# Peptides against a protein of PDB entry 6IDX, part 10

Target 1, 380 residues: chain A of PDB entry 6IDX
Amino acid sequence: KELAKLSADVTFATEFINMDGIIVLTRLVESGTKLLSHYSEMLAFTLTAFLELMDHGIVSWDMVSITFIKQIAGYVSQPMVDVSILQRSLAILESMVLNSQSLYQKIAEEITVGQLISHLQVSNQEIQTYAIALINALFLKAPEDKRQDMANAFAQKHLRSIILNHVIRGNRPIKTEMAHQLYVLQVLTFNLLEERMMTKMDPNDQAQRDIIFELRRIAFDAESDPSNAPGSGTEKRKAMYTKDYKMLGFTNHINPAMDFTQTPPGMLALDNMLYLAKVHQDTYIRIVLENSSREDKHECPFGRSAIELTKMLCEILQVGELPNEGRNDYHPMFFTHDRAFEELFGICIQLLNKTWKEMRATAEDFNKVMQVVREQITRA

## One batch from the design tools (peptide; aimed at target 1 Q87 N99 A133 E177)

Design b1_p10_3 (made by RFdiffusion4)
Pose (drawn by RFdiffusion4):
Structure b1_p10_3 (pose): chain A 370 residues (1-223, 234-380), chain P 10 residues (1-10)
Amino acid sequence: KELAKLSADVTFATEFINMDGIIVLTRLVESGTKLLSHYSEMLAFTLTAFLELMDHGIVSWDMVSITFIKQIAGYVSQPMVDVSILQRSLAILESMVLNSQSLYQKIAEEITVGQLISHLQVSNQEIQTYAIALINALFLKAPEDKRQDMANAFAQKHLRSIILNHVIRGNRPIKTEMAHQLYVLQVLTFNLLEERMMTKMDPNDQAQRDIIFELRRIAFDAETEKRKAMYTKDYKMLGFTNHINPAMDFTQTPPGMLALDNMLYLAKVHQDTYIRIVLENSSREDKHECPFGRSAIELTKMLCEILQVGELPNEGRNDYHPMFFTHDRAFEELFGICIQLLNKTWKEMRATAEDFNKVMQVVREQITRA
Amino acid sequence: PLPRLQPLPS
């Protein structure tokens, strides 16, 4: 108890650390008996002292043994133990992950997505905060080529709805540190879109060109002389600036292939809305048609700018958009809503092709005021 | 004392 008190003082901590005092603590956790059942209070003070000593930055986090790591991960992976032990265990794991790629790899193997998410279902906000913090730390430290798989795994176990039901709509008001972790989670989540945003279409890749052909087919085949007239104009009546080679329009980065993903999502998941938008504007040979392809690409880019896809998380922000915690595909759903808004605003302005940038500005103002 | 959250990496 006394060690937990004094370890926050650097003057004391240095003295204790210079006698390998941290090893006394790690050895106790590694091999001490009945710690959770008979000595939980002692164990809580031990973990408090350990974290306080490590927070002085005198020794590397890489000093910790695999045995110590496994024991701490064990306290998190178990059907919940004492709240004080769990809080400090989650905190120790978060610090290990943030401070070492090696520790991240070992910890990622010792804890499951389901175990971490289950700790969000406790009524204690600090336990919830550290659970989300550990999840954020795993995302921050995951290799670029593993982060997407991790997101899918957390999504399949309902991380989003659990946060929505147990944190955002929970009884306890969200305090500053929890709000900060929600902000970080949202930033990391949007940043999963960044690679596709910056990926150019290969116009010479037939498989990618066939995606655009499929997009056009879904809409034009919903319309016979009128259908034939649409196809004679290649992709003009789908609204692409490059009428004959729309794949070139997707070499603009941002938004790149993310725009294509959004269009395909709208066509497949919301086929009626996609068909309505395209057919209202595919036989219009007055200058008043809203160009779908050009509008979708620019809207995708605009949404990426508004939502700050690619921005790094920082210490000063605690903001988040709560509606993104209400749908598994909220970004794509937002695209669909905004493309309908864009078409409504276009008609309200009796807009022509020359008004394209003005309409996009009004849409930007509508979205950002909402 | 209660644990503290670590800062974001730089």

Design b1_p10_3_s1 (made by RFdiffusion4, then SolubleMPNN; from b1_p10_3, 5 letters changed)
Fold by OpenDDE base, seed 5:
Structure b1_p10_3_s1 (fold): chain B 380 residues (1-380), chain A 10 residues (1-10)
Amino acid sequence: as target 1 above (380 residues)
Amino acid sequence: GKPKLSPLPK
């Protein structure tokens, strides 16, 4: 009890560490000896003292044994653990993951995100907060390949659903610490878009060009009976597609692939357009056809608008930036859908198209429309 | 900031 309190003092911590006191604490955890009548209380104090001592940064986290890691992971994976032990065990694992890549690897083998998700279903917001903090630490320290796997895993859908239902929609007000962890999780989730945001389209890649062709097909050929595709010579076909790409609002009407060579937003803009065209086809067709039928120069260039909107959303969401410890602003909407970014894009592109009409904008007003849309998005 | 540890029994 006194040790746990005194361990917060740097002078005491330094002396205690110099006497190998921290090694004694680690050995107490490693022994796993449930023989003491007050084992849970003693263990909670031991873990507190250990954490407070390690928080001084005097001792490397790499000093911990694999047996220690397994014991701490065991306290997180067992269903009948004292809340005080569980909380401290989550905090220790978070600190291990954050401070050592070698410990991250060992912990990632011993603990699954699924086990951490179980701690989100409890009514204790402090446990929920530490569980999300550990998930965030694991996500932050995961190599790129494993981050993508963590993102695509059914565990993430389930995680988002549980966070939404048990944390965000919980009967308790969200504390600042939880709000911060939700913000961090949101930022780390959006950072998965960075690869696509920084991927340049190859104008010579036929598969990527076929996606642009599919956007054209969905917009203009959806009602056209394939029988009336006139056997018009190759030149008429090329001229037809150039007109279609102009009506789609691409900057490069001859080769729209060139519009996706700029990073950001690179291929992420094409992903958003394709998602809109496939998932919200009626909305996509309406936006494209409404602008394609205008001869009055008040046409909203969909392709250009979608690219610049994707870039703007990446800037607003700070895609590729590390989470700031001072922020606690999270958007509940991003926990509602697996493809929340693409859904946000679909809402914002409709807002852009509406704002363009209301402003009676021309191509010269493009930047003004984008500025108004930015203000509308950032105030919502 | 890291979440605060719950107070231990005195």
Scores: peptide ipSAE 0.080, ipTM 0.828, DockQ to the pose 0.117
OpenDDE base, seeds 1, 2, 3, 4: peptide ipSAE 0.075, 0.070, 0.074, 0.039; ipTM 0.826, 0.821, 0.825, 0.766; seed 4 fails the geometry check

Design b1_p10_3_s2 (made by RFdiffusion4, then SolubleMPNN; from b1_p10_3, 5 letters changed)
Fold by OpenDDE base, seed 3:
Structure b1_p10_3_s2 (fold): chain B 380 residues (1-380), chain A 10 residues (1-10)
Amino acid sequence: as target 1 above (380 residues)
Amino acid sequence: MKPKLSPLPK
C-alpha cells in the first residue's frame, strides 16, 4: 500500500528500481500463488506499484517475462477477477502493446477483442475506458493485414454496437478520458479509408468505368436493365453518355474516370457516390436530376462536388493521421452505422446542394460554396 | 491523458 503510493515519486522510484524492487514485483505476479490470506489486495497494490514505477520510463517494458504477460492476460480473460486487478491489468497490457512490438505479438496471441468487449458491458466507466484503450492499442500496433481483419470482422460491428449501447447511450456523463479513447477509435477506424483515398482510378479499366456507367444508369435509367454494357454503343450512344456525364457534373464529361485519378480522394469519392446511389437512391436521383434539368448556369456539378466533398471530409476527419493525445472530439454517429463515413458523405452532399441553391451559386462560386460548407460541417 | 487508476479501497 505505501509502496504503491511512494512509487509515484521519481526519487523513490529510482532508488527502488536500483534495489531491483521492480523485479520482486514481477516475480510476485509470476508466482500466481493464491496462498496468501490477502492475495487480491496484495496483487492490486503490486500492480499499482508496477505501473507507477514503469510510468517513469526508467525500465524497458521488454524486461517482462512471458509468464508475467500470461498472468496479466489471465486476469483480463477470466470473468471473476476483482475490478481493481482488472483495471490495472488492462492498463499494463495497454502500456505493453504501446511500448513494445514484441509484447504486442505475445499479447495478441493471449487475448481477443471478443474478451475485451465483455469488459465494455459493465457499469464501471474506468474499466470500459481501459478496455477501449487496449483495443485501440492493439488496433494501432497491428500489422496492416491483421488491422484490416480487425476492421472487417463482425467483432467491429459488435464492438460499435456495445460502445453505442453501454458507453455513449449510458445513463452517465462521458468523462474526458473515455471521450479521448472514443476519438482514438474513430481516427483509427477512418485510417482504414486511406488505401481507397490514395487509390487512383485507372481510366482504361473497364470494370471501374462500368461503376461510373452504373451511376449514370441509376440517375437517368433507374428502371432499365443493367445488361446494356457501355461498350456496345454506337457513336451516337457515346455522344449521349458524354451528355449524361456532363449532367452528372463530372469535369471530364468524355472520360469521367479521369476525375478520380487525383489522390486524395481517388477511388474513395467513387465509393461514396456508389453508396449514395445504391443505399439512398431517391436522394441521389433527386440531387442529380434537380441539377441536370437546369439551363440557368446555377446547376450544382454533382460529380465535382462529390469528389471535393470527399477530399474535404478526409481533411476534416484527418484520414491517414495519427490520433492526437490532446483531442477528445468523437462523433456518436460514427458508432451508429457500419458505413458511417458514407452516411456522413450522404448528409454533407445534401447540405452542399442546399447551400449551393441558397447562395444561387454558379461554377465560378464553387470554392466559395465549399468554404461555407466546410464551416457548416466543422461547427455541427 | 491516460485514465487515472481508481484509488484502491482504504
Scores: peptide ipSAE 0.091, ipTM 0.841, DockQ to the pose 0.116
OpenDDE base, seeds 1, 2, 4, 5: peptide ipSAE 0.090, 0.091, 0.045, 0.098; ipTM 0.843, 0.840, 0.779, 0.847; seed 5 fails the geometry check

Design b1_p10_3_s3 (made by RFdiffusion4, then SolubleMPNN; from b1_p10_3, 4 letters changed)
Fold by OpenDDE base, seed 3:
Structure b1_p10_3_s3 (fold): chain B 380 residues (1-380), chain A 10 residues (1-10)
Amino acid sequence: as target 1 above (380 residues)
Amino acid sequence: PKPKLSPLPK
């Protein structure tokens, strides 16, 4: 108890570490000896002292044994552990993962995200915060291959649902520390969009061109019986498609695939457009058709707007950037849907289309509309 | 910011 309190002092910490005191604390954990009177209290103070000592940065985290890691992981994976021990064990694991790639590898073998999700289902916000912090640490330090697997796993859908129901919709105010961990999780999840954001469309890939053709089909042929496709020759079909791609608001009316060769936002813009067209078909058709029949130069170019909006959303959400330690701004919407980025795009494209109309914009006003829309999104 | 550890029982 006194040791745990004194360990916060850097002078005491330095002397205690020089006396191999930290090694004694690690051995107490490694022994697992439950035979001592007040073992749980002693262990809670031991783990507190260990954390406070290690937080001075005097000793490398790599000094810990595999037996120590297994004991700490055991306190997190076992269902009946004292809350005080659990909290400190989560904090130790977070610090180990953040400070050592070699410890990350060992911890990732001993603990699953599923085990950490159980610690989110509690009424203790401090436990929930450290559980999310450890998930974030594991996600941040994961190799790219494993990071994508962690992201695509049913574990993330379940994790988001649990966070939404037990943290965000909890009957208590979100503390700054929890808000920061929710922000970090949001940033790390949006960083998975980086690959698609940096993927150029191949204008010669027929499968990618067929997606653009599907956008045209959904907008213009949704009610047309496929039997009444006029048997007009291949050249008339190409001329019709050029008109349709102009009506869709692509910059390159001849080959819209060229509009997706710029990175960012690359293929991510096409993914957003296709999601809108399939999931929110009525909204998509409305936006396209409202702007396709205008002769007054006040048409909002959907294709160009979708690309530039996707790029803007990536900039606002800092896609591909590391989370900032000073930020705590998270979007609750991120936890409400699996495709939260595409849903955000669907809301923002409607806002853009509305703002374009209200401003009575032309193609020359495009950048000015985008600036107003950016201000609207960042104030919401 | 790191989450604050809950105070241990006295």
Scores: peptide ipSAE 0.097, ipTM 0.847, DockQ to the pose 0.115
OpenDDE base, seeds 1, 2, 4, 5: peptide ipSAE 0.091, 0.088, 0.043, 0.093; ipTM 0.845, 0.841, 0.783, 0.846; seed 5 fails the geometry check

Design b1_p10_4 (made by RFdiffusion4)
Pose (drawn by RFdiffusion4):
Structure b1_p10_4 (pose): chain A 370 residues (1-223, 234-380), chain P 10 residues (1-10)
Amino acid sequence: KELAKLSADVTFATEFINMDGIIVLTRLVESGTKLLSHYSEMLAFTLTAFLELMDHGIVSWDMVSITFIKQIAGYVSQPMVDVSILQRSLAILESMVLNSQSLYQKIAEEITVGQLISHLQVSNQEIQTYAIALINALFLKAPEDKRQDMANAFAQKHLRSIILNHVIRGNRPIKTEMAHQLYVLQVLTFNLLEERMMTKMDPNDQAQRDIIFELRRIAFDAETEKRKAMYTKDYKMLGFTNHINPAMDFTQTPPGMLALDNMLYLAKVHQDTYIRIVLENSSREDKHECPFGRSAIELTKMLCEILQVGELPNEGRNDYHPMFFTHDRAFEELFGICIQLLNKTWKEMRATAEDFNKVMQVVREQITRA
Amino acid sequence: SLHLQPLPSF
């Protein structure tokens, strides 16, 4: 107990650390008997002292043994133990992950997605905060080529709805540190879109060109002389600036292939809305048609700007958009809603092609005021 | 009480 009190003082901590005092603590955790059952209070003070001593930055986090790591991960992976032990265990794992790529790799193997998510279902806000913090730390430290798989795994175990039901709509008001972790989670989540946003279409890749053909087919085949007239104009009546080679329009980065993903999502998941928008504007040879392809690409870019896809998380922000915690595909759903808004605003303005940038500005103002 | 580690340097 006394050690836990004094270890926050650097003057004391240095003295204790210079006698390998941290090893006394790690050895106790590695091999001490009955720690959770008979000595949980002692164990809590031990973990408090350990974290306080390590927070002085005198020694590397890489000093910790695999045995110590496994024991701490064990306290998190178990059917919940004492709250004080769990809080400090989650905190120690978060610090290990943030401070070492090697420790991240070992910890990622010792804890499951389901075990971490289950700790969000406790009524204690600090436990919830550290659970989300550990999840954020794993995302921050995951290799670029593994982060997407991790997101899918957390999504399949309902991370989003658990946060919505147990944190956002929970009984306890969200305090600043939890709000900060929700902000960081949202930033990391949007940043999963960044690679596709910056990926150009290869116009010479037939498979990619066939995606655009399929987009056009879904809409034009819902319309016979009128259908033929649409196809004679290649992709003009689908609204692409490059009428004959729309794949070129997807070389603009941002939004790149993310725009294509959004269009395909709208067509497949919301086929009636996609068909309505395209057919209201595919036989319009007055200058008043709303160009779908051009509008979708620019809207995708605008949404990326508004939502700050690509921005790094920082220490100063605690903001988040709660509606993104209500749908697994909230970004794509937002695209669909905003493309309908864009078409409504276009018609309200009796807009022509020359008004394209003005309409996009009004849409930007509508979205950002909402 | 406990505090969370700061965000890493990017």

Design b1_p10_4_s1 (made by RFdiffusion4, then SolubleMPNN; from b1_p10_4, 3 letters changed)
Fold by OpenDDE base, seed 4:
Structure b1_p10_4_s1 (fold): chain B 380 residues (1-380), chain A 10 residues (1-10)
Amino acid sequence: as target 1 above (380 residues)
Amino acid sequence: SLKLPPLPEF
């Protein structure tokens, strides 16, 4: 108890570390000896002292043994562990993951995100916060392959559902620390979109061009029998497609693929457009046809708007950025849907289309409409 | 890194 309190002092910590005192603490954890009276209390203070000593940065985190890691991971993976031990064990694991890639690898072998999700189902918001902090640390330090696996795993869907039900919809106010960890989780989740955001369309890739053609087909040919294969009427069809791509609001009516060569938002804009067209087909068709039927110069260019909106959403959501300290602004909507980014795009493109109509905007007003929409999204 | 709350006085 006194050691745990004194370990916060840098002068004491320096002297204690110089006496190999931290090695004694690690050995106490490694021994696992439940035979002592007040073992749980002693262990909680030992873990506190260890963490406070390590927080001075005098000793490398790589000094810890695999036996120590296994004991700490055991306190997180075992049911019915003392709350004080669990909290400190989560904090130690977070610190180990953040400070050492070697420790990250060892910890990622001993614990699963599924085990950490169990600690979100408790009423203690501090335990929930430390569990999310450790998940965030694991996400941040994961190799790209493992990060994508963690993202695609049932763990993320389940994690979002558990956070929504036990944290966001909980009967308790969300503390600043939890709000920060939810923000961090959100940023790290949206950073998975960075690859697509930075992927340029290849104008020569036929498969990518077929997606643009599918956008045209869904908008204008939804009632046409598929028997009219695209091959038979080449020149009249090329002229028709140029008109259709103009009505879709692409900047390059001849080759819309050129509109997706700018990064950001690259291919991510095309992904959003295709998602809207397939999942929200009636909304997509309505937006396109309402603007394609306008001859009054007040048409909202869907293609251009979708690209610039995708870019704007990436900026608002900090896609490709590291989480900022002191930020605690998370969006609860991102915990309600698996494809939350594409659903947000679908909401925001309708807002943009509405705002364009209300402003009686022309193509010259485009940037002004986008600024108004940005303010609407960021204040919502 | 989150700040640990002080241990309860035993």
Scores: peptide ipSAE 0.042, ipTM 0.581, DockQ to the pose 0.111
OpenDDE base, seeds 1, 2, 3, 5: peptide ipSAE 0.036, 0.032, 0.009, 0.008; ipTM 0.574, 0.562, 0.481, 0.431; seed 3 fails the geometry check

Design b1_p10_4_s2 (made by RFdiffusion4, then SolubleMPNN; from b1_p10_4, 3 letters changed)
Fold by OpenDDE base, seed 3:
Structure b1_p10_4_s2 (fold): chain B 380 residues (1-380), chain A 10 residues (1-10)
Amino acid sequence: as target 1 above (380 residues)
Amino acid sequence: SLKLPPLPKF
């Protein structure tokens, strides 16, 4: 107890480490010997002293043995461990994962996200916070192949549901530390959009062009019997499509694929448009047709607006950036829906279309409308 | 870095 308190002092920590004191603490954990009266209390103080000593950065995290890692992982994976031991074990695992890629590999073999989800189903917000912090550390340090698997897994859907029900909708105020870990989880999940945000459309790829054609079909042919596909020649079809792409508000009416060659937002803008068109079809058709039938120069160009809005959302959400220390601004909607970014896009594109009408905007006002919409999104 | 809460007074 006194050692754990004194270990917070850097002068004491330096002298204690120089006397191999930290090696004695690690050996106490490695032994696993439950034979002592007050073992749980002694172990909780041992783990506290170990963390406080390691927080000074004097000793490398790579000094820990595989036996130590297995003991700490055992305290997290076992159902009946003292709360004080569990909390400190989660914090030690987080620190090991963050400070060493070699320790990450060993920990990722011993612990699953499914085991950590059980520590979210408790009333103790400190345990919940350390469990999310460890999930975030594992997600941050995962190799690229495993990050996508972690994000798409049933575990991630279940994780979001558990966080929503046991943390966000809990009867307790969210503390700053928990809000920070929820922010970190949000940022790490939105960073999976970076690949699509940086993917340029190939204007010559027919399969990618067929997605743009599907957007046109959903907007203009949704009520037309497929039997009335006009059998008129290839040139009339090209001229018709050029008109439809103008009505969709693309900048390049001849080849809308050119509008998706700019990165950011690249293909991510097309993914958002296709999601809106398929999942919120009535909303998509309404937005397109309200602007396509106008001749008063107050048309909101949907295609251009969708691209610039996707870019703006990536900037607001800091897609591709590492989580910043001291930020705690998380969106509860992120935990309510699997496709939260695309749903946010669907809300914001309706806000943009409304704001455009209210401002009586023309094409020259485009940047002013986008600035107003940015302020509306960032103040919400 | 999450500050460890003080151990409960036993």
Scores: peptide ipSAE 0.029, ipTM 0.559, DockQ to the pose 0.110
OpenDDE base, seeds 1, 2, 4, 5: peptide ipSAE 0.025, 0.016, 0.010, 0.006; ipTM 0.492, 0.629, 0.601, 0.474

Design b1_p10_4_s3 (made by RFdiffusion4, then SolubleMPNN; from b1_p10_4, 3 letters changed)
Fold by OpenDDE base, seed 2:
Structure b1_p10_4_s3 (fold): chain B 380 residues (1-380), chain A 10 residues (1-10)
Amino acid sequence: as target 1 above (380 residues)
Amino acid sequence: SLKLPPLPDF
């Protein structure tokens, strides 16, 4: 108890470390000697003193043994561990993952995200916070090849549902520390969109062009009686499609694939458009047909608007940026839906289309409409 | 680093 209290003092910590005191603490954990009276209290104080000593940055985290890591991971993975030991063990694992790539690799072998999710189902917000913090640390330190696999474990409706039901809809106010970890989780999950945001469309790729053709088909052919299959003339068909791509509001209505060569938002804009067209088909068709039938130069160019809105949403959500330690702003919507970004796009494109009409905008007003829409989204 | 809550008084 006294050691744990004194370990917060840098002068004491320096002298204690110089006397190999930290090695003694690690050996106490490694020994696992449950035979001592008051073992749980002694272990809780040992782990506190260890963490406080390591927080001074005098000793490298790489000094810890694999036996020590296994004992700490054991306190997180085993049922019926003392809450005080569990909390300190989660904090130690988080610090290990954040401070050492070598320790990350060892810890990622000893614990699963599923075990950490179990600690979210408790009423103790501090345990929940440290469990999310360790999940976030593991996600942040995952190599690129494993990050998508971790993301798929996050994309499991389970983690989001557990956070929603046990944290966000919990009977307790969310503390600043938990709000920060929810923000970090949100940022790390939206950063999975970075690849698609930076992927340029290849104008020569027929499969990518077929997606743009599917957007045209959903907008203009889905309501057409199949009996009016347009006749055999290849040239009349090409001229017809150029008109359709103009009505869809692409900047390059001759070759819409060229509009997706700009990165950001690259192919992510096409993903959002296709999601809207397939999942919210009535909304998509309404937006496209309402603007495609206008002869008054007040048509909202859907294709251009969808691209620039996707880019704007990436900027607002800071896609590809590292989490900021000073931020705690999370969107509850992110935890309510698996495709939260595409759903946000679907809400915002309707807002954009409404704002365009209310402003009686023309193509010259485009940047002004986008500025107003940005202000509307950032105030919500 | 998340601040550890004070240890319960044993």
Scores: peptide ipSAE 0.041, ipTM 0.588, DockQ to the pose 0.109
OpenDDE base, seeds 1, 3, 4, 5: peptide ipSAE 0.037, 0.031, 0.035, 0.010; ipTM 0.606, 0.609, 0.621, 0.443

Design b1_p10_5 (made by RFdiffusion4)
Pose (drawn by RFdiffusion4):
Structure b1_p10_5 (pose): chain A 370 residues (1-223, 234-380), chain P 10 residues (1-10)
Amino acid sequence: KELAKLSADVTFATEFINMDGIIVLTRLVESGTKLLSHYSEMLAFTLTAFLELMDHGIVSWDMVSITFIKQIAGYVSQPMVDVSILQRSLAILESMVLNSQSLYQKIAEEITVGQLISHLQVSNQEIQTYAIALINALFLKAPEDKRQDMANAFAQKHLRSIILNHVIRGNRPIKTEMAHQLYVLQVLTFNLLEERMMTKMDPNDQAQRDIIFELRRIAFDAETEKRKAMYTKDYKMLGFTNHINPAMDFTQTPPGMLALDNMLYLAKVHQDTYIRIVLENSSREDKHECPFGRSAIELTKMLCEILQVGELPNEGRNDYHPMFFTHDRAFEELFGICIQLLNKTWKEMRATAEDFNKVMQVVREQITRA
Amino acid sequence: SVFLPTKRFS
């Protein structure tokens, strides 16, 4: 108890650390008996002292043994133990992950998505905060080529709805540190879109060109002389600036292939809305048609800018958009809503092709005021 | 690298 008190003082901590005092603590956790059942209070003070000593930055986090790591991960992976032990255990794992790629790799193997998410279902906001913090730390430290798989795994176990039901709509008001972790989680989540945003279409890749052909087919085949007239104009009546080679329009980065993903999502998941928008504007040879392809690409880019896809998380922000915690595919759903808004605003302005940038500005103002 | 540790709770 006294050690937990004094270890926050750097003057004391240095002295204790210079006698390998941290090893006394790690050895106790590694091999001490009945710690959770008979000595939980002692164990809580031990973990408090350990974290306080490590927070002085005198020694590397890489000093910790695999045995110590496994024991701490064990306290988190178990059907919940004492709250004080769990809070400190989650905090120790977060610090290990943030401070070492090696420790991240070992910890990622010792704890499951389901075990982490289950700790969000406790009524204690600090336990919830550390749980989300550990999740954020794993995302921050995951290799670029593993982060998407991790997001899918957490999504399949309902991380989003659990946060919505147990944190955002929970009884306890969200305090500043929890709000900060929600902000970081949202930033990391939006940043999963960044690679596709910056990926150019290969116009010479037939498989990618066939995706655009499929998009056009879904809409034009819902319309016979009128259908023929649409196809004779290649992709003009789908609204692409490059009428003959729309794949070239997807070489603009941002938004790149993310725009294609959004269009395909709208066509497949919301086929009626996609068909309505395209057919209202595919036989219009007055200058008043709203160009779908061009509008979708620019809207995708605009949404990326509004939502700050690619921005790094920082210490100063605690903001988040709560509606993104209400749908597994909220970004794509937002695209669909905004493309309908864009078409409504276009018609309200009796807009022509020359008005394209003005309409996009009004749409930007509509979205950002909402 | 981004480094955003959680503040300590008592």

